Peptides against a protein of PDB entry 4GMN. Designs and how they scored, part 69

Target 1, 375 residues: chain A of PDB entry 4GMN
Amino acid sequence: RYANITLLALVTLASIGTDFQETLVKGNQGSRESPISAADEEWNGFDDADGDAMDVDQKSSSGEDQEEDYEEIDVKEDDEDDDDDSITSEMQADMERVVGADGTDDGDLEDLPTLRELIQTAVPQLIRLSNLPIDSDESLTIQSHALSALNNISWTISCLEFANGENANIHNAWYPTAKKIWRKTILPILEADSADLKLATQVTSLAWAVARVLHGETPTDGNPHRKFISLYHSSKQQAGGNSNSIEEPEDPFQGLGVKCIGVVGSLAHDPAPIEVNREVGVFLVTLLRQSNNVPPAEIVEALNQLFDIYGDEELACDKEVFWKDGFLKHLEEFLPKMRTLTKGIDKRTQPELRTRADEALLNLGRFVQYKKKHA

## One batch from the design tools (peptide; made by RFdiffusion4, then SolubleMPNN)

Design b1_p12_8_s1 (from b1_p12_8 with P1M T5V F12M)
Fold by OpenDDE base, seed 4:
Structure b1_p12_8_s1 (fold): chain B 375 residues (1-375), chain A 12 residues (1-12)
Amino acid sequence: as target 1 above (375 residues)
Amino acid sequence: MPTFVPPAAPLM
């Protein structure tokens, strides 16, 4: 009796966790009654203007030198050494004022009572239920449902924008809870080294959702990035060896490999230790080098993670890892392979995978050009 | 149970 009530409550919490995305988006739109100036210029993709195939018969005709004299425009380098090291005393005073607000802004969710109850009341119980001793099929079922509810809540929160102080109240309320999920649910299950790939997939999905908010501030206790890299490799060895294939998920992006890449990528963001960033970056670049044996969805995810980790040149990981370890060369060498891979995806059978691969190919071209300008 | 699908990464 109690177990059936608990299971029903867990299913209900998991459903609330998925449906809550609509409520958060609608709540945040209610505060944006500032008219979004219609400067979303829809990048109208190139109209494929019907360029009739002009069959240009190569008629060889030799004809004549024209030396065009290009005038050397002597652009004088005016060396204006503007050492504008003027961090104005006003900027320093504003930074001290932001650090001096010892406001325990216990992330005030007064305006979000449902989210408050999910974070403060439901999630602590879900963490407790995910840590039950597994002594029965009933306890295993309760754990799986608790992990699913934690996953859905964590993913919904990870879809919120937290840049520029957006949703700061939600971030502040979630951040300590996310660290608690990591330390109390994710790490103990990863350390148990269970041969249960279903459990591993659930925990890896939850770990990705949590790491998308915590980034490099995710607790580094026990080198979790190496555990997820090991799990990635173990998942590939099992897929090759037993015809009891876990049916590859119908969605290629729901695979354990993609989830492992998404976790380790998220763990490698600033302010992650340079050693963690390096180990992850080398892993991701190694997937690109081995792309003939890697599913296309995992290549797409590995590229996205590389762009997100190394998109900012001001970050220590750019100088200390990206440039130092020569990642640019590997990305350049991968461009023609990515074009071949993307063209090999059937638009009719895998439209989403093809779209995301076309996007990742475009971004790879832009990213390589960006990095070459800053070399 | 409903399964969450990760959103697409933003375009650079």
Scores: peptide ipSAE 0.023, ipTM 0.717, DockQ to the pose 0.606
Fold by OpenDDE base, seed 5:
Structure b1_p12_8_s1 (fold): chain B 375 residues (1-375), chain A 12 residues (1-12)
Amino acid sequence: as target 1 above (375 residues)
Amino acid sequence: MPTFVPPAAPLM
């Protein structure tokens, strides 16, 4: 009875976390007449200057009419208005304040009551539940649901813009809580060295969400970046050894490998120690060099992390790692491989993966040009 | 860049 109530509460908290994330995505889609981040505005290599780089020489090959009469399949969109009325009016109002705040609302978390209760009341309980002794299937189930709820809340908060002082109230409330999740939930699970891949995937997803906000300010105690790099390699050895299908996630970006890359990338951002940044940067560049044996989604994520880590030339890691360790050469040598990889992704079966790979290829070209201009 | 935010863990 108490277990079922606890599980229901954990499922509800995980749902609330998801519903918030969906609302943020929907709100950001309405505001994006242009997907230029403030980091893309300063980065002159990513400016959509209308300059001629897509003269794909469509060499006219004249070749013959076949009128295939495509019967207009009138797909009646049965608008099943699944009125997923799951979003409470209070949650919706909190999300509308967070999404509609044009960076000028010094609003306290007092004005965000649902988000306040998630951060201040729910998360401390979730941390407690994730730290229960695992002595039963019930305690394992409670841990899994507590991790899912922490993950969803952490992802939702990691979707907020915190650049230029945006959402500073939320950042200030979340930052100490994120460090607490890291130290009290993530690190103890990583130190237990469990062979449970489900648990490893859950904690890695949570670690990525937390590290996306903390960046290089993520606690470096026990070298967590090396643990995630080790976990990455261990996951690949297991996938190669047994046709016991870990059901490859339907979404190639939900893979444990992608999550490990996202964590270590986030951990390597400024103000990370140069040694941490170097170890991660070398790992990411090594994935590109070994791309024939790396899933395309992990290559896309590794590129994105390299762009984000080394996009700013004023950062100490640009000089002390990117230039000093000769990363530019590896990125240049990878361009023709990335074109081949991207062309190998079937647009019909993996449209999202193909889109993200086309974007990452474009950005790789721009990034290499940018870095050559600033060499 | 639109940072790929992986969807939240599915409700189990």
Scores: peptide ipSAE 0.021, ipTM 0.682, DockQ to the pose 0.098
Fold by OpenDDE base, seed 3:
Structure b1_p12_8_s1 (fold): chain B 375 residues (1-375), chain A 12 residues (1-12)
Amino acid sequence: as target 1 above (375 residues)
Amino acid sequence: MPTFVPPAAPLM
């Protein structure tokens, strides 16, 4: 009876975390539909205003009709208006405040009562439940659901902008709690070195969500980046060895490999120690060099993490790692391979993976050009 | 439980 009530409460907390996330994603999509006219603004990296259009006329040449008669599959949109009545008026009001908050309120979470109760009341209990001794299938179930609820809450918070002092009140409330999740939930599970890949995937997802907010300020105790790099390699060895393959997740971005890359990338951001940044940067560049044996989604994620870590030339990691260890050369040598990889993804069967690979290829071209201008 | 899809990195 108590277990079922605890389970229901954990499911409810996990749903609340998801519903918050979906509405933040919908809100951020609605703000992007302001029609900024297609002006080809060539992304000049941070301001320098001068330098000449070169016209390259390339004429050539006609080549012939094939009318392929595509039968109009009348997909009846069954408007199942699943009015997902899950969003409470209080949750919606908290979200409207988060999306509309122009970063100026040093206010307590007084104006965000739902988020306050999630951070201050729910998360400490979830941390406690995730640390119960595993002595039964019931305790394992409670741990898994507590990790899921922590994951959803942490992901939702990691989707908020914290740059330039935006959401500073939420950041200040979350930051000490995120460090507690890291030290009390994530590190103990990683140190237990369990062969449970389901648990490893759950804790790695949670670790990524937490590290997306803490970045290089994530607690470095016990070299967590090396644990996630080790977990990455172990996951690849197990996939090659047993016909009891973990069902590859339907979404290629939900794979344990992608999650490990996302964690270690986030851990390598400033103000991470240069040694941590170097070990992660070398790992990520090594994935690109070995791309023939790496899933496309992991290559996309490894590129994104490299752009985010080394996008700013003022950072010590740019001089002491990117330039010093010759990363530019490896990125340039990878450009033709990335083009081949991206073209090899079928847009009909894997539309999202293809879109993100086309984006990562574009950004790789821009990033290499940027770094060459600043060499 | 719906599994989180990481937000696409903003296009640089």
Scores: peptide ipSAE 0.023, ipTM 0.706, DockQ to the pose 0.627
Fold by OpenDDE base, seed 2:
Structure b1_p12_8_s1 (fold): chain B 375 residues (1-375), chain A 12 residues (1-12)
Amino acid sequence: as target 1 above (375 residues)
Amino acid sequence: MPTFVPPAAPLM
């Protein structure tokens, strides 16, 4: 009876975390329908500089008609009104404030009551529940649901922009909590070295969400990057040994390998120790070199992490790792392989993987050009 | 770059 109430509360908290994430994605899609024709912008790195709003003087150049006859695919909207009335009016109002907060509200979490209660009341209980002794199938179920709820909340918060002081109130409230999740939930589970791949996938997803906000300030206790690299390699050995025991996730980006890459990438950002950055950078570049035996989604993620880590030339890791270890040569040599890999992805069966691979190929071209100008 | 956000963990 108490367990069923606890499980229902954990499912409800995980749902609130999901619904909050979906609302952020919908809100951010509406702001991104300004077509930044990403085709023509030269990738100039990540400049953290407060450089002036480019007054886009749209000089109209009239270029002539080509009527390509788009056959109107009559997509019958089967309006399955799934009345998922799960979003409370208070949660929707908090989300509209977070998505509409144009950079000037140093507002306290007092104005975000739902998010405040998630961070201050729910998360401390979820951390407690994830740390219960595992002595029964019931305690395993409680841990799994507590990890799912922590994952969804952490992913949702990791979708917020925190650059340039955006959402600083949320960042300031979340940051100590994120470090607590890392030290109290993630590290103990990783140190238990369980053969449970489901638990490993859940904790690695949570670790990625947390590390996306903490970056190189993620607690380095016990060299967690090496644990995730080891977990990556162990996951590949198990997949090669028994074709019958891991349903490959329907989404290729939900794989444990992708999640491990995302965690170690996030851990390698500034101000990470140069040794941590180097070990991760060498791991990521090694995946590209060995790409014939690496899933395409993991190659896409490894590229994105390399761009994010080495995008800024002012960072110590650019000079002391990227240039010193000759990463540019490996990225340039990988360009023709990436083109072949991307073309090998079927757009009909894996549309998202193909889109992200086309983007990663474009960004690889730009990144190599950028780095060659700064060589 | 488009930030990859994995879908939320499925409700069990």
Scores: peptide ipSAE 0.021, ipTM 0.688, DockQ to the pose 0.096; fails the geometry check

Design b1_p12_8_s2 (from b1_p12_8, 4 letters changed)
Fold by OpenDDE base, seed 5:
Structure b1_p12_8_s2 (fold): chain B 375 residues (1-375), chain A 12 residues (1-12)
Amino acid sequence: as target 1 above (375 residues)
Amino acid sequence: MPTFRPAAAPLM
């Protein structure tokens, strides 16, 4: 009875975390229909005026009429208005305040009651539940649901903009809590060195969400970046050995490899120690060099992490790692491989992966050009 | 450059 109530509460807290993220995504889509204020100067990336229109001569092959009468299947769009009334009016109002805050309101966390209760009341209990001794299938189930709830809440908060002082109230409330999740939930589970890949995947997802907010201020105790690099390598050894035990996630970006890359990339951001940044940067560049044996989604994520880590030339890691270790050369040499990789992704079967790979290819070209101008 | 990263979807 108490277990079932605890599990229901954990599922509900996990749902609240997802519903908040969906609301943030919907809110950010609605703001894009507002007429572009002329402050988004589209970086008109250099018009390569080399529009060599490759006139692909579509050679007319006249091949004869077969009128196959395809019956007009009147697909009634049953607009099942799945009125997913799951979002409470209070949660909606909190998300509207977070998304609609044009960076000028020092809104207190007092104005975000649902988010306040998630951070201040729920998360401390979830941390406690994630640290229960695993002595039964019930305690394992409670840990898994507590980790899922922590993950969803942490992901939702990691989708907020914190640059330029945006959402500073939320950042200030979350930052100590994120460090507590890291030290009290993530590190102990990583130190237990469990062979449970499900647990490893949950903890790695949570670690990524937390590290996206903490960046290089993530606690470096016990070299967590090396643990995630080791976990990455271990996950690849297991996938190569037994075709029978992990359903590859339907979404290629939900893979443990992508999550490991996302964590270590986030840990390598400023103000990370230069040694941590170097070890991660070398790992990421090594994935690009070995791209023939690396899933495309992991290559996309590794590129994105490299762009974010080394995007600012004023950072010490740019000079002391990117330039000093010759990363530019590796990125230039990878451009033709990335074009081949991206073209190899079937847009019909993997449209999202293709879109993100096309974007990562474009950004790689721009990033290489940017770095060459600042060399 | 702010790379618009669509968040990795939460674990349901």
Scores: peptide ipSAE 0.018, ipTM 0.712, DockQ to the pose 0.092
Fold by OpenDDE base, seed 2:
Structure b1_p12_8_s2 (fold): chain B 375 residues (1-375), chain A 12 residues (1-12)
Amino acid sequence: as target 1 above (375 residues)
Amino acid sequence: MPTFRPAAAPLM
C-alpha cells in the first residue's frame, strides 16, 4: 500500500518534470526563430556585373593646435619570469570553500513556485529514494522510478539557456542540487559496479543531464570520466556476444553508447583538468578513427562533443590538447568517411538520425575550416 | 564561434 502510493507519486513527479519542459521551452522560444526549414537555396555563383560612380565632394575645416607635453614615465619592465602558477592547496581549498560555501542565495524562485518545490522539496526526497538498500523487487522498482523522476527534472533544466546570465536564478538554485545529485545518487550507483544495463542506462542518462549544466565543474571524485569510458567499452562487448538480449532502442540516440559519449564530453569542458580533457578528447577522436564499427548516432554525438569542447581558441585545452595532440588532422581525414556514413543512413527509416548526421557533417566542414584559419 | 546546437535531450 505505501509502495503503491510512493510509485504513483514518483510517476507523477516524472510526468511533471516532462510537462514543465514544454512550458519552459515555449517561454524561451519567444526569442529563437522557428527551425529554418531547409529551403534549397541553390547557390548560383557570382555574376561580375560592372558599373559606375557616385562622386560626393566637400569640404575641409581646419582648426588648430594645442600641444600638451606629458612626460614619458619610463617604467622599466623587470622581466621576472616566475610562472609558478601552482594553484596552492589553499586556493583549491578556498575555491572548494567558495563553491562549498552553502551561500544560501537560494536563487530567487519566487516567480517559479512549481520549480522551487521540485528543486527544494521533491529532489531531496528523490535522492533519498534512489539510495535505498536494494533488498527486494519493490526497492528496485522504487529506485528505478526515483531515477526516472530525477532524470526528467534534470533534462528539463539542462535544456534551459544559462549563457550570458539567462535564467541565472534557476541556475543558482539548480547548481548545488545538481552537485548533490552527482555525489549522492550518480557516483554511489557507478561505484556499485552493477551488471544491470537498465540501471547503467538510467544513471548514465541522469549523469548526462547533470553534466550538461555543471560541465567541467562536475565533481571529479574517483575519475568518473574513466568509469563512463569503461561502461562504453563494456556495453560494446555485451552487444557483440549475444544478438538476442538487448532490444536496440527505437531511437538510436537513446543508446547507452551515446549517453556515455554525452557524459564524458560534458565532463571535459572548461574548467576540467587538462588530463581529463585529454583522455576524453583522445577517446572521442579514437571513435572517429575506428568508425567502421561504431553506430552512426555515437559518431554524431562524438563530433558534437568535440566541437563544443574545442570551439573556443582562448581555452587552455585548445592549445594543450587539440593542437598539441594533432586533432585537426584526424578531423580532416574523417570528413570523407563522415560523408559516406551520412549517405548510408536511410532518410525513410531513420529521418532524425539522417538530419543530425547531415548537420554534424556540415559542422565538421566548418569546424575544420575554422581551425585551419587559426593554425 | 560556430553555433553548435545541443543534441535533443533523451527523455524517458
Scores: peptide ipSAE 0.012, ipTM 0.706, DockQ to the pose 0.078
Fold by OpenDDE base, seed 3:
Structure b1_p12_8_s2 (fold): chain B 375 residues (1-375), chain A 12 residues (1-12)
Amino acid sequence: as target 1 above (375 residues)
Amino acid sequence: MPTFRPAAAPLM
């Protein structure tokens, strides 16, 4: 009876975390459709007016109509208006405040009551429940649900903008709590060295969500980046050795490999120790060099992490790692391989993976050009 | 439980 109530509460907290995320994503899409009145974004990007119009000769070769009769699949939109009335009016009001908060409000979480109760009341209990002794299937179930609720809350908060002092009140409230999740939930489970890949995937997802906010300020005790790199390699060895199909996740970006890359990338951001940054940067560049044996989604994530870590030339890691270890050469040598990889992804079967690979290829071209200009 | 999709980083 108590366990069922606890499980229901954990499922509800996990739902609240997802519903809050979906509406943040919808709100951030709606803000991009406001017609920016043309007032002077000085686009300081690329005044190379070298018009070499390569005249691509139109050779018209007429070749034969095949009328393929497209059977009009009458997609009955079953408007199942699942009015998922899960979003409380209080959550909606907290979201409107988060999306509208110009970062000048030294506002306490007093104005964000739902988020305050999630951070201050729920998360400390979830940390406690994730650390229960595993002595039964019931305690294992409680741990898994507590980790899921922590994951969803942490992901939702990691989707907020914190640059330039935006959401500083939320950042200041979350930051000590995120460090507590890291030290009290993530590190103990990683140190237990469990062969449970399901638990490892849950903890790695939570670790990524937490590390996306803490970046290089994530607690470095016990070199956690090396544990996630080891977990990455162990996951690949297990997939190659036993015909017990780890059901490949339907979404290629939900794989344990992608999650490990996202964690270690986030851990390598400034102000991370240069040694941590170097070990991660070498790992990521090594994945690109070995790309023939690496899933496309992991290559996309490894590129994004390299762009985010080394995008700023003023950072100590640019000089002491990127340039010193010759990363530019490896990125240049990878460009033709990335084009081949991206073209090999079928748009019909994997549209999202193809879109993100086309984007990562474009950004790789731009990043290599940027770094050559600033060499 | 719905699994988080990482938001694509904004285009540089």
Scores: peptide ipSAE 0.020, ipTM 0.707, DockQ to the pose 0.617
Fold by OpenDDE base, seed 4:
Structure b1_p12_8_s2 (fold): chain B 375 residues (1-375), chain A 12 residues (1-12)
Amino acid sequence: as target 1 above (375 residues)
Amino acid sequence: MPTFRPAAAPLM
């Protein structure tokens, strides 16, 4: 009896999380009746200086297949067991004290009572329900529904603009809650290393929604980017071994691989540690190099993450990773492969994947030209 | 369950 009431409440919260987009749009329209004083910040984006349409006449030249045998670089794993237990119990206690500091800047959600109740009342209960001991099919069902409700709420909030101080009240209310979801729900499930791909897909979707708001400020405890990279690789090994057990999602962008890429990309944004940014950047560039064995949706997502991470030249990661590790060369070499990949997507059967691939191809061309001007 | 698709953020 109590379980059925809890399940109904969780389904209702998950539905409210999806329907909430209309409420957020209506709330943000009510605050826009203050007259915008035009601060003319002239974004000097792209002087449209007259660049003549180069009609590239396709002269078909048949040139013969030379199979170049790529020698397998045997990277010897030097097992240096450096147990760097250097997270002193004092840093952990200071982090607990900062999370326990009653920062009375509860982002003023007076005008958004439904969002306030979702963040302050519902999410703490969803976190608790996602951490129940799994001792029964009923507890597993409750966890799955709690994760679904957290996912829907987190995704709805992650679709808001927070740049330029937009939705700052929502950001301020959500940010500590997002960190709490990360530490109390996402990390414990990732650390349990469960072979349940359904659970892994749910937690990775939630992790992406949370990381889209926290970016490089996402808690780095236990190197979560490596866990998601490992989960990416494990998901590919299982798909290759059993052609009978994972229905590929009808939507290519709902795949576990795309979700892993979206998480690690989001984790690599500034102010992420340069080594985290490097490991993720190398992973993403490696997917482009191996694109013959990578689903087109994952290539599209990997490109988008690379553009977002390295779009700003003022960021330390541009100099210390993008330029230093030679990413421009790999992106330039990938342009012809991306054109072939995009042309191979049937517009009739996969119209969305084709549209996103055409966009990613256009952006790759622009990004390579942009970076070449700032070299 | 309705699945959210990430809107591609517009490249600024």
Scores: peptide ipSAE 0.021, ipTM 0.702, DockQ to the pose 0.546

